# Peptides against a protein of PDB entry 7AE7, part 220

Target 1, 321 residues: chain A of PDB entry 7AE7
Amino acid sequence: KVYKDLREFLEVLEQEGQLIRVKEEVNPEPDIAAAGRAAANLGKNQPAVFFEKIKGYKYSVVTNVHGSWQNHALMLGLDKNTSTKDQFYELNRRWDKFPVPPNVVKREAAPCKENVIDKDINLFEILPLYRINEQDGGFYISKASVVTADPEYPDDFNKLNVGTYRIQVKDRDRVGIQALAMHDIAVQLEKAEAENKPLPIAITIGNNPLVTFMASTPVGYNQNEYEFVGALQDGVPMDIVKSDLYDHLYVPAGSEVVLEGHIIPRVRTVEGPFGEFPGSYSGARLQCEVKIDRITHRTNPIFENLYLGIPWTEIDYLMAL

## One batch from the design tools (peptide; made by RFdiffusion4, then SolubleMPNN)

Design b2_p24_5_s2 (from b2_p24_5, 8 letters changed)
Fold by OpenDDE base, seed 5:
Structure b2_p24_5_s2 (fold): chain B 321 residues (1-321), chain A 24 residues (1-24)
Amino acid sequence: as target 1 above (321 residues)
Amino acid sequence: SKELEEIEKKNKERNEEAEKKFYE
């Protein structure tokens, strides 16, 4: 089974008993985190948690989408009870199918283009933002698939990078991004900053679960994550679409929300702290700042965000592979 | 909404506090 978008995956999770739907209105803090922890305590079969109504916000949140081996099996289109060993075997088998080039769809065929905001950008109107941890310095977007290109080779599709980075919401139209030297985005940023140019960026939220998985999986600088998604879909191409602002940036066609903008060259602002692990905070650091210039989103967009809890975090499952 | 404005304000205050602590 292949999923076109997050919504198709959530439907399967729900059918398989791997999604809890919270229909009552919740407070962003502490209820989202609390419900996530409660779900984690249900045992080894940790479901995703879908919050339909969040006080103060218009749209929904889903968390812990990748938060169990069962969810991981389902992501691969396998039986939810597939052993970890067999999941790894299947991943390795499919990995060898790389590259599987994506399909570029027309703008009108891309669900992520259903709505456009090009003025008076306010992230809070689109994303039900909350602190994941009580001591976080602010709200975070923690499961975004961030798309950047090599500014020296913008038309080289093989250098298109899709990665997961810690993103702090700094203002209505600004976010801090943790672009560490070990990340491909840092290489691209260095090239842009050498010329004092902005780096084009698309921050995509609520994707096909394999996109999120691959964005969290290190690949070679000259390897495109979308081509691995196709491989992991057992040879079925994924659908991508051009960003609105940048012809050379492609985003998943089914993204719930796409934040298009640029990294401001040679600007560093305080980002953090963030509780990456229970009881352990990564300290605040000077990090890059992104200006959001345009938002596209699906009607009634779902904000997918990371679950962080005890004993296992969602990141443990994303990194375990 | 008023609630949204309060959320935004709170986030701003938290960021400012974090920034202050960073430079202390």
Scores: peptide ipSAE 0.593, ipTM 0.949, DockQ to the pose 0.824
Fold by OpenDDE base, seed 2:
Structure b2_p24_5_s2 (fold): chain B 321 residues (1-321), chain A 24 residues (1-24)
Amino acid sequence: as target 1 above (321 residues)
Amino acid sequence: SKELEEIEKKNKERNEEAEKKFYE
């Protein structure tokens, strides 16, 4: 089984008993985090949690999508009871198929292009934002696949980077992004800032689960994560589409929400604190700031966000393979 | 909506508080 988007994966999770649907209206805080923790306590088979109605917001949230070995097996199109050993074996077998180039689809064929917002941008109208932890300095987008390119070689597809970074919502059209020196985005940003130029960026939310997986998996600077997604799909190419603002940035065709913008050169603003682990906060730091210039999204977009709970976080599963 | 405006306001206040604490 290959998934075109998050929705196809959520359907399979629900069919396999690995998704809980909350139909009653919930408060963003503390109910989303509390329900996630409650689901995690149900045992080894931690389900995803889908919140259909969130007070004050129009759209839905899903969390803990990658939060179990069963979900990982299903992500690979395997039986949910496939052993961890067999999952690793299959992952390694498929990894050898790299590279599998993605299909570039037309704009009209990309679900992420169903709706466009290019003026009066307000992230709160599109994303049902909440604090993951009670002491967080603000709302976070913690499970986005962030797309950037090398500004010196923008047409080199091998240098296109798809990574996962913590993103704090600062305003209606501004986010803070943590770009650490060890990340490929930091190399690209350094080049842009040397010339005092903005770095083009696309922040994609609610993706094919293998895109999210690969965005969280370190690869070489000259390796494209989309070509690994095709390999992990056992040789089936994934679908990508050009961003609206930038010819050299490609986003997953099936993304629920795409935030297109730029990192403002040589600007640093306070980001954090953020509870990376329960009871452990990373302090506030000066981080990069992104201006959002355009949003595209599917009709009734689903906000996929990270589950952070005890004893295991969703990050533990995303980085375990 | 009024509720959304209140959410935005709370987020702004939290960010401002975090910024203030950072520079103290």
Scores: peptide ipSAE 0.584, ipTM 0.946, DockQ to the pose 0.815
Fold by OpenDDE base, seed 1:
Structure b2_p24_5_s2 (fold): chain B 321 residues (1-321), chain A 24 residues (1-24)
Amino acid sequence: as target 1 above (321 residues)
Amino acid sequence: SKELEEIEKKNKERNEEAEKKFYE
């Protein structure tokens, strides 16, 4: 089984009993986090939690998409009861299929292009934002697959980077992004900032679960995460589409939301604190700031966000393979 | 909506508070 998008995966999760649907209106805080914790307490078979109605918002939230071994098995198109050992074996087998180049689809064929916002950008109108942890300094986007390129080699597809970074919402059209030196994005940003130029960026939310997985998996600077997604799909290419603002950036065709913009050169603003682990907060830091210039999104976009609960965090599963 | 504006305001206030604490 290969998934075109998050929605196809969520359908399978639901069919397999690995998705809890909350139909009642919930408060963003604390109900989302509380419900996530409650779901995690149901045992080892931790389901995703889909919140259909969020008070104050128009759209839905899903959490804990990668929050169990069963969900990981299903992500790989395996039986949900596939052992961790067998999942690892299969992952390694498929890894050797790299590279599997993605299909570039036309704009008209990309679900992420169904709706466009190019003026009066307001992230709060599109994303049901909330604090993941009670003491977070603000709202976070924690499962985005962030697309950047090497500004010296914009046409080198192998240098296209898709990574996961902590993103704090700063304003209607501004986010802080944690770009650590060890991340490929930091190398690319350094090159842009050396010339005092903006770094083009596309922040993609609600993706094919393998995109999210690969965005969280370190690869070589000259390796494209999309080509690994195709490998992990057992040789089936994933679908990507050109961004609207940049010819050299490609986003998953099925993304729920795409935030296109730029990292403002040589600007650092306070980001954090953020509870990366239950009961442990990373301090506030000076981080990069992204200006959002354009949003594309699917109709009724689903905001996929990270679950940080006890005893297991979703990160534990994302990094386990 | 009024509710959305309140959410935005609350987020802004939290960010400002965090910024203040960072520089103290």
Scores: peptide ipSAE 0.579, ipTM 0.945, DockQ to the pose 0.814
Fold by OpenDDE base, seed 4:
Structure b2_p24_5_s2 (fold): chain B 321 residues (1-321), chain A 24 residues (1-24)
Amino acid sequence: as target 1 above (321 residues)
Amino acid sequence: SKELEEIEKKNKERNEEAEKKFYE
């Protein structure tokens, strides 16, 4: 089975007993984190947790989407009881199918384009933001697939980068992004900043689960993550659509929310602290700042965010492969 | 909504506090 978007995957998770739906209104803090921890305590078969109603917000949150081996099996379109060994075997077999180029769909065919906000941008109206940990310096978007390109080679599709980076919400239309030197985005940003130019960026939230998986998986600078998604779909191309602001950036057609903007050149602002591990905080650092210039989103967008809990975090499963 | 404005305000205050602590 291949998933077009997050919603198709969540439907399968629910059908397979790998999703808990919380229908009662919850407080963003501490109820989201508390419910995630409670789900983690249910044993090895940790379900995703879907919160339908969040106090103060219009839309829903889902966490722990990749938080178990069962969920990983289902992500690959396998039986939920597929052994870890067999999952690795299948992953490796499919990996060798790289590259599988994506399909570029028309704007009208892309669910992420259902709604547009191009003025009076307010992230809080679209995303039910909360602190993951009590001592976090603010609200984080921790499971976004961030799209950037090489400013010297904008038309080279092989240099299009889709990565996962820690993003702190700074204001209604500004976010801090942790772009470390080891990340491909840092290479691209260095080139832009050398000329004192903004780096175009698209921050995509709530994707096809294989997009999120590949965005968290290191690949070569000249390898496109979307072409790996097609490989992991056993040769079925994924659907992408051109961004609204930039001709050279493509986003998943089924994204729940797309934040289009730019990294402000040669500006650094305080980002953090963030609890990367339970009881362990990375200190605050000077990081890049993104101005959000346009939002596109599906009707009733689902905010997919990372679960960070005890004893296992969702990141452990995303990085274990 | 008033509730959303309060959430935004709290986030701003937290960011300002973190910034202050960073430069101290």
Scores: peptide ipSAE 0.584, ipTM 0.946, DockQ to the pose 0.781

Design b2_p24_5_s3 (from b2_p24_5, 8 letters changed)
Fold by OpenDDE base, seed 1:
Structure b2_p24_5_s3 (fold): chain B 321 residues (1-321), chain A 24 residues (1-24)
Amino acid sequence: as target 1 above (321 residues)
Amino acid sequence: SKELEEIEERNKKRNREAEEKFYA
């Protein structure tokens, strides 16, 4: 089984009993986190949690999409009861199929292009934002697949980077992004900042679960995460589409939300604290700032966000394979 | 909406409190 988007995966999770649907209106805080913890306490078969109605917001939230071995098995198109050993074996077998080049689809064929916002940008109108942890310094986007390119080699598709970074919402059209020196985005940003130029960026939310997985998996600087997604789809190419603002950036065709913009050169603002682990906060530090210039989104976009609960976090599963 | 503005203001307040705590 291959998934075009998050929605196809959520459908399978629901069919397999690996999705809890909360139909009642919830408060973003603390109910999302509380319900996630409650779901985690159901044992080893931790389901995703889909919140249909968020007070104050128009759209839905889903958490814990990758939050179990069953969900990982299903992500790979395997039986949900596939052992971790067999999942690892299958992942390694498929990894050897790299590279599997993606299909570039037309704009009209890309669900992420169904709606466009190009003025009066307000992230709060599109994303049901909340604090993941009680002491977070603000609202976070924690499962975005962030697309950047090498500004010296913008046409080198192998240098296109799709990574996962913590993103703090700073304003209606601004986010702080944690770009660490070990990340490919930091290399690309350094090149842009050397010339005092903005770095083009696309922040993609609510993707095919293998995109999210690969965005969280370190690869070589000259390796494209989309080509690994195709490998992990057992040789089936994923669908990508050109960004609206940049000819050299490609986003998953099925993304729920795409935030297009730029990293502001040589600007650093306070980001954090964020509770990366229960009871542990990473403090606050100076980080990069992104200006959002355009949003594209699916109709009724689903905000996929990270679950950080006890005893297991979703990160534990994302990094376990 | 008024409710959305209140949510935005809450986020801005939290950001400022973090900035003041760690860098003021």
Scores: peptide ipSAE 0.536, ipTM 0.929, DockQ to the pose 0.826
Fold by OpenDDE base, seed 4:
Structure b2_p24_5_s3 (fold): chain B 321 residues (1-321), chain A 24 residues (1-24)
Amino acid sequence: as target 1 above (321 residues)
Amino acid sequence: SKELEEIEERNKKRNREAEEKFYA
């Protein structure tokens, strides 16, 4: 099975008994983290947790989408009871199909374009934001697929980067992004900053689960993550759409929310602390800042965010493959 | 909404507290 978007995957997770739906209104803190920990305590078959009602917010949150081997099997369109060994075998077999170029769909065919906000940008109106950990320096978007391009080669689709980066919410229309030197985004930013130019960026939230998986998987600088998604879909192309602000940036057609903007050149602001591991904080450091200039989103957008719990985090499964 | 503004102000406060702790 291939999934067009997060919603199709969540439907399958629910059908397979790998999603818990919380219908009662919850407080973002501490209830989201507490429910995630409770789900983790159900054993090896950790379900996703879908919160329908968040106090103070209009929209829903889902966590722990990739938080088990059963969820990984389902992501690959396999039986949920497929062994880890067989999952790895199938992943490797499909990996050799790279590249599988994506389909570029028309704007009218892309669910992420259902609604547009181009003035009075307020992230809090669209995303049920919260602290993942009690001592976090602010609210975080921890499971976004961030799209950037090489500013010297904007038309080279092979240099289009889709990566996962830690994003701290600073204001209604500003976020801090952790772009480390080892990330492809840092190479692209260095080129933009050399000319004192903004780096175009699209921060995508709530994607096809294989997009989120590939965005967390290191690939070569001249390899496109979308072409790996098509390979992991056993040769079925994924659907992408052109961003609204930039001709050279493409986003998943089915994204729940797309934040389009730019990294402000040669500006650094405090980002962190963030509890990457339970009870451990990486401290705060100067990081890049993004201005959000446009939002597109699906009607009733679902905020997919990372679960960080004990004993296992969702990131352990995303990085284990 | 007033509740949303209070949530935004809580986030701003946490950011300021972090900045003061590490870089002030």
Scores: peptide ipSAE 0.574, ipTM 0.938, DockQ to the pose 0.820
Fold by OpenDDE base, seed 2:
Structure b2_p24_5_s3 (fold): chain B 321 residues (1-321), chain A 24 residues (1-24)
Amino acid sequence: as target 1 above (321 residues)
Amino acid sequence: SKELEEIEERNKKRNREAEEKFYA
């Protein structure tokens, strides 16, 4: 089984008993985090949790999508009871199919382009944002696949980077991003800032589960994560589409929400603190700031966000493979 | 909506508190 988008994967999770649907209205805080922790305590088969109604917001949240070995098996299109050993074997077998180039689809064929917001941008109207942890310095987008390119070689598809970074919401149209020196985005940002130029960025939310997986998996600077997604789909190309603002940035065609903008050159603002693990906060630091210039989204977009619970976080599963 | 504005204000307040603590 190959998934075009998050919705196809959520349907399979629900069919396989790996998704809990909460139909009653919840408070963003503390109910989302509390329900996630309660679901994690149900044992080894931790389900995803889908919140249909969130007080104050129009749209839904899903969390813990990658939060179990059963969900990882299903992500690979395997039986949910496939052993971890057999999952690794299959992952390695498919990895050898790299590269599998993606299909570039037309704008009209991309579900992420169903709706456009290019003025009066307000992230709170599109994303049901909340604090993941009580002591967080603000609301976070913690499971986005962030797309950037090398500003010196913008047309080199092999240098297109798709990574996962913690993103703090600062205002209606501004976010802080943690770009560490070890990340490919930091190399690209350094080149842009040397010329005092903005770095183009697309922050994609609610993706094909293999895109989210690969965005969390370190690859070489000259390797494209989308070509690995095709390999992990057993040789079936994934669908991508050009961003609206930048001809050289490609986003997953099925993304629930795409935030297009730029990293402001040589600007640093306070980001954090963030509870990366329960009881463990990374301190506040001066980090980059992104201006959001355009949003595209599916009708009734689903906000996929990270589960951070005890004893295992969703990060532990995303980084374990 | 009024409720959305209150949510935005809560986020702004938390960001300001974090910034103040960082520079203190």
Scores: peptide ipSAE 0.604, ipTM 0.952, DockQ to the pose 0.880
Fold by OpenDDE base, seed 3:
Structure b2_p24_5_s3 (fold): chain B 321 residues (1-321), chain A 24 residues (1-24)
Amino acid sequence: as target 1 above (321 residues)
Amino acid sequence: SKELEEIEERNKKRNREAEEKFYA
């Protein structure tokens, strides 16, 4: 089974008993984290948690989408009871199908283009933001697939990078991004900053679960994550669409929210702290700052965000294969 | 909404407190 978007996957999770729907209005803090912990305590099945109503916000949140081996099996289109060994075997078998080039769809065919915001950008109107951990220095977008390209080779699709980076919300239209030197985004940023140019960026939220998986999986600098998504779909291409601001950036056609903007060259601002692990906070550091210039989103967008509960984090499952 | 503004200000406050703690 192949999923076009997050919504198709959430439907399957719900059908398989791997999603809990919270219909009552919740407070973003502490209720989202508390409900996630409660779900984690239900045993090995660790369902996704979908919050339909969040106090102060218009839209929904889903957490723990990748937070179990059952969810991971379903992501691969396998039986939810497929062993971790068999999941790994199937993943490796499909990996050998790389590259599977994506389909470039027209703008009119891309669900992520249903709504456009090009002025008065306010992230808080679109994303039900909350503090993931009690001691976090602010609100975080922790499960975005971030799209950047090589500014020297913008037309080289193989150098298009889709990665996962922690993103701190700084203002209505500004986010801090942790671009570590070992990440492909840091290489691309260095090239842009050498010329004192902005680096074009698209921050995509609420994707096909295999996009999120591949964005969290290190690949070669000259390997495109979308071509691996097609491989992991057992040879079925994924659908991508051109970004609105940049001809060289392509985003998942089914993204719930796309934040288009640029990394401001040679600007560094305080980012953090963030509780990456229970009881472990990375210190605050000077990190890159992104200006958001345009938002496209599906009608009633779902904010997919990371669950960082005790004892298991969603990251443990994303990195386990 | 007023509630959204309060959420935004809470985020700004938390960012400032973090900045002051680590880089002041």
Scores: peptide ipSAE 0.533, ipTM 0.928, DockQ to the pose 0.841

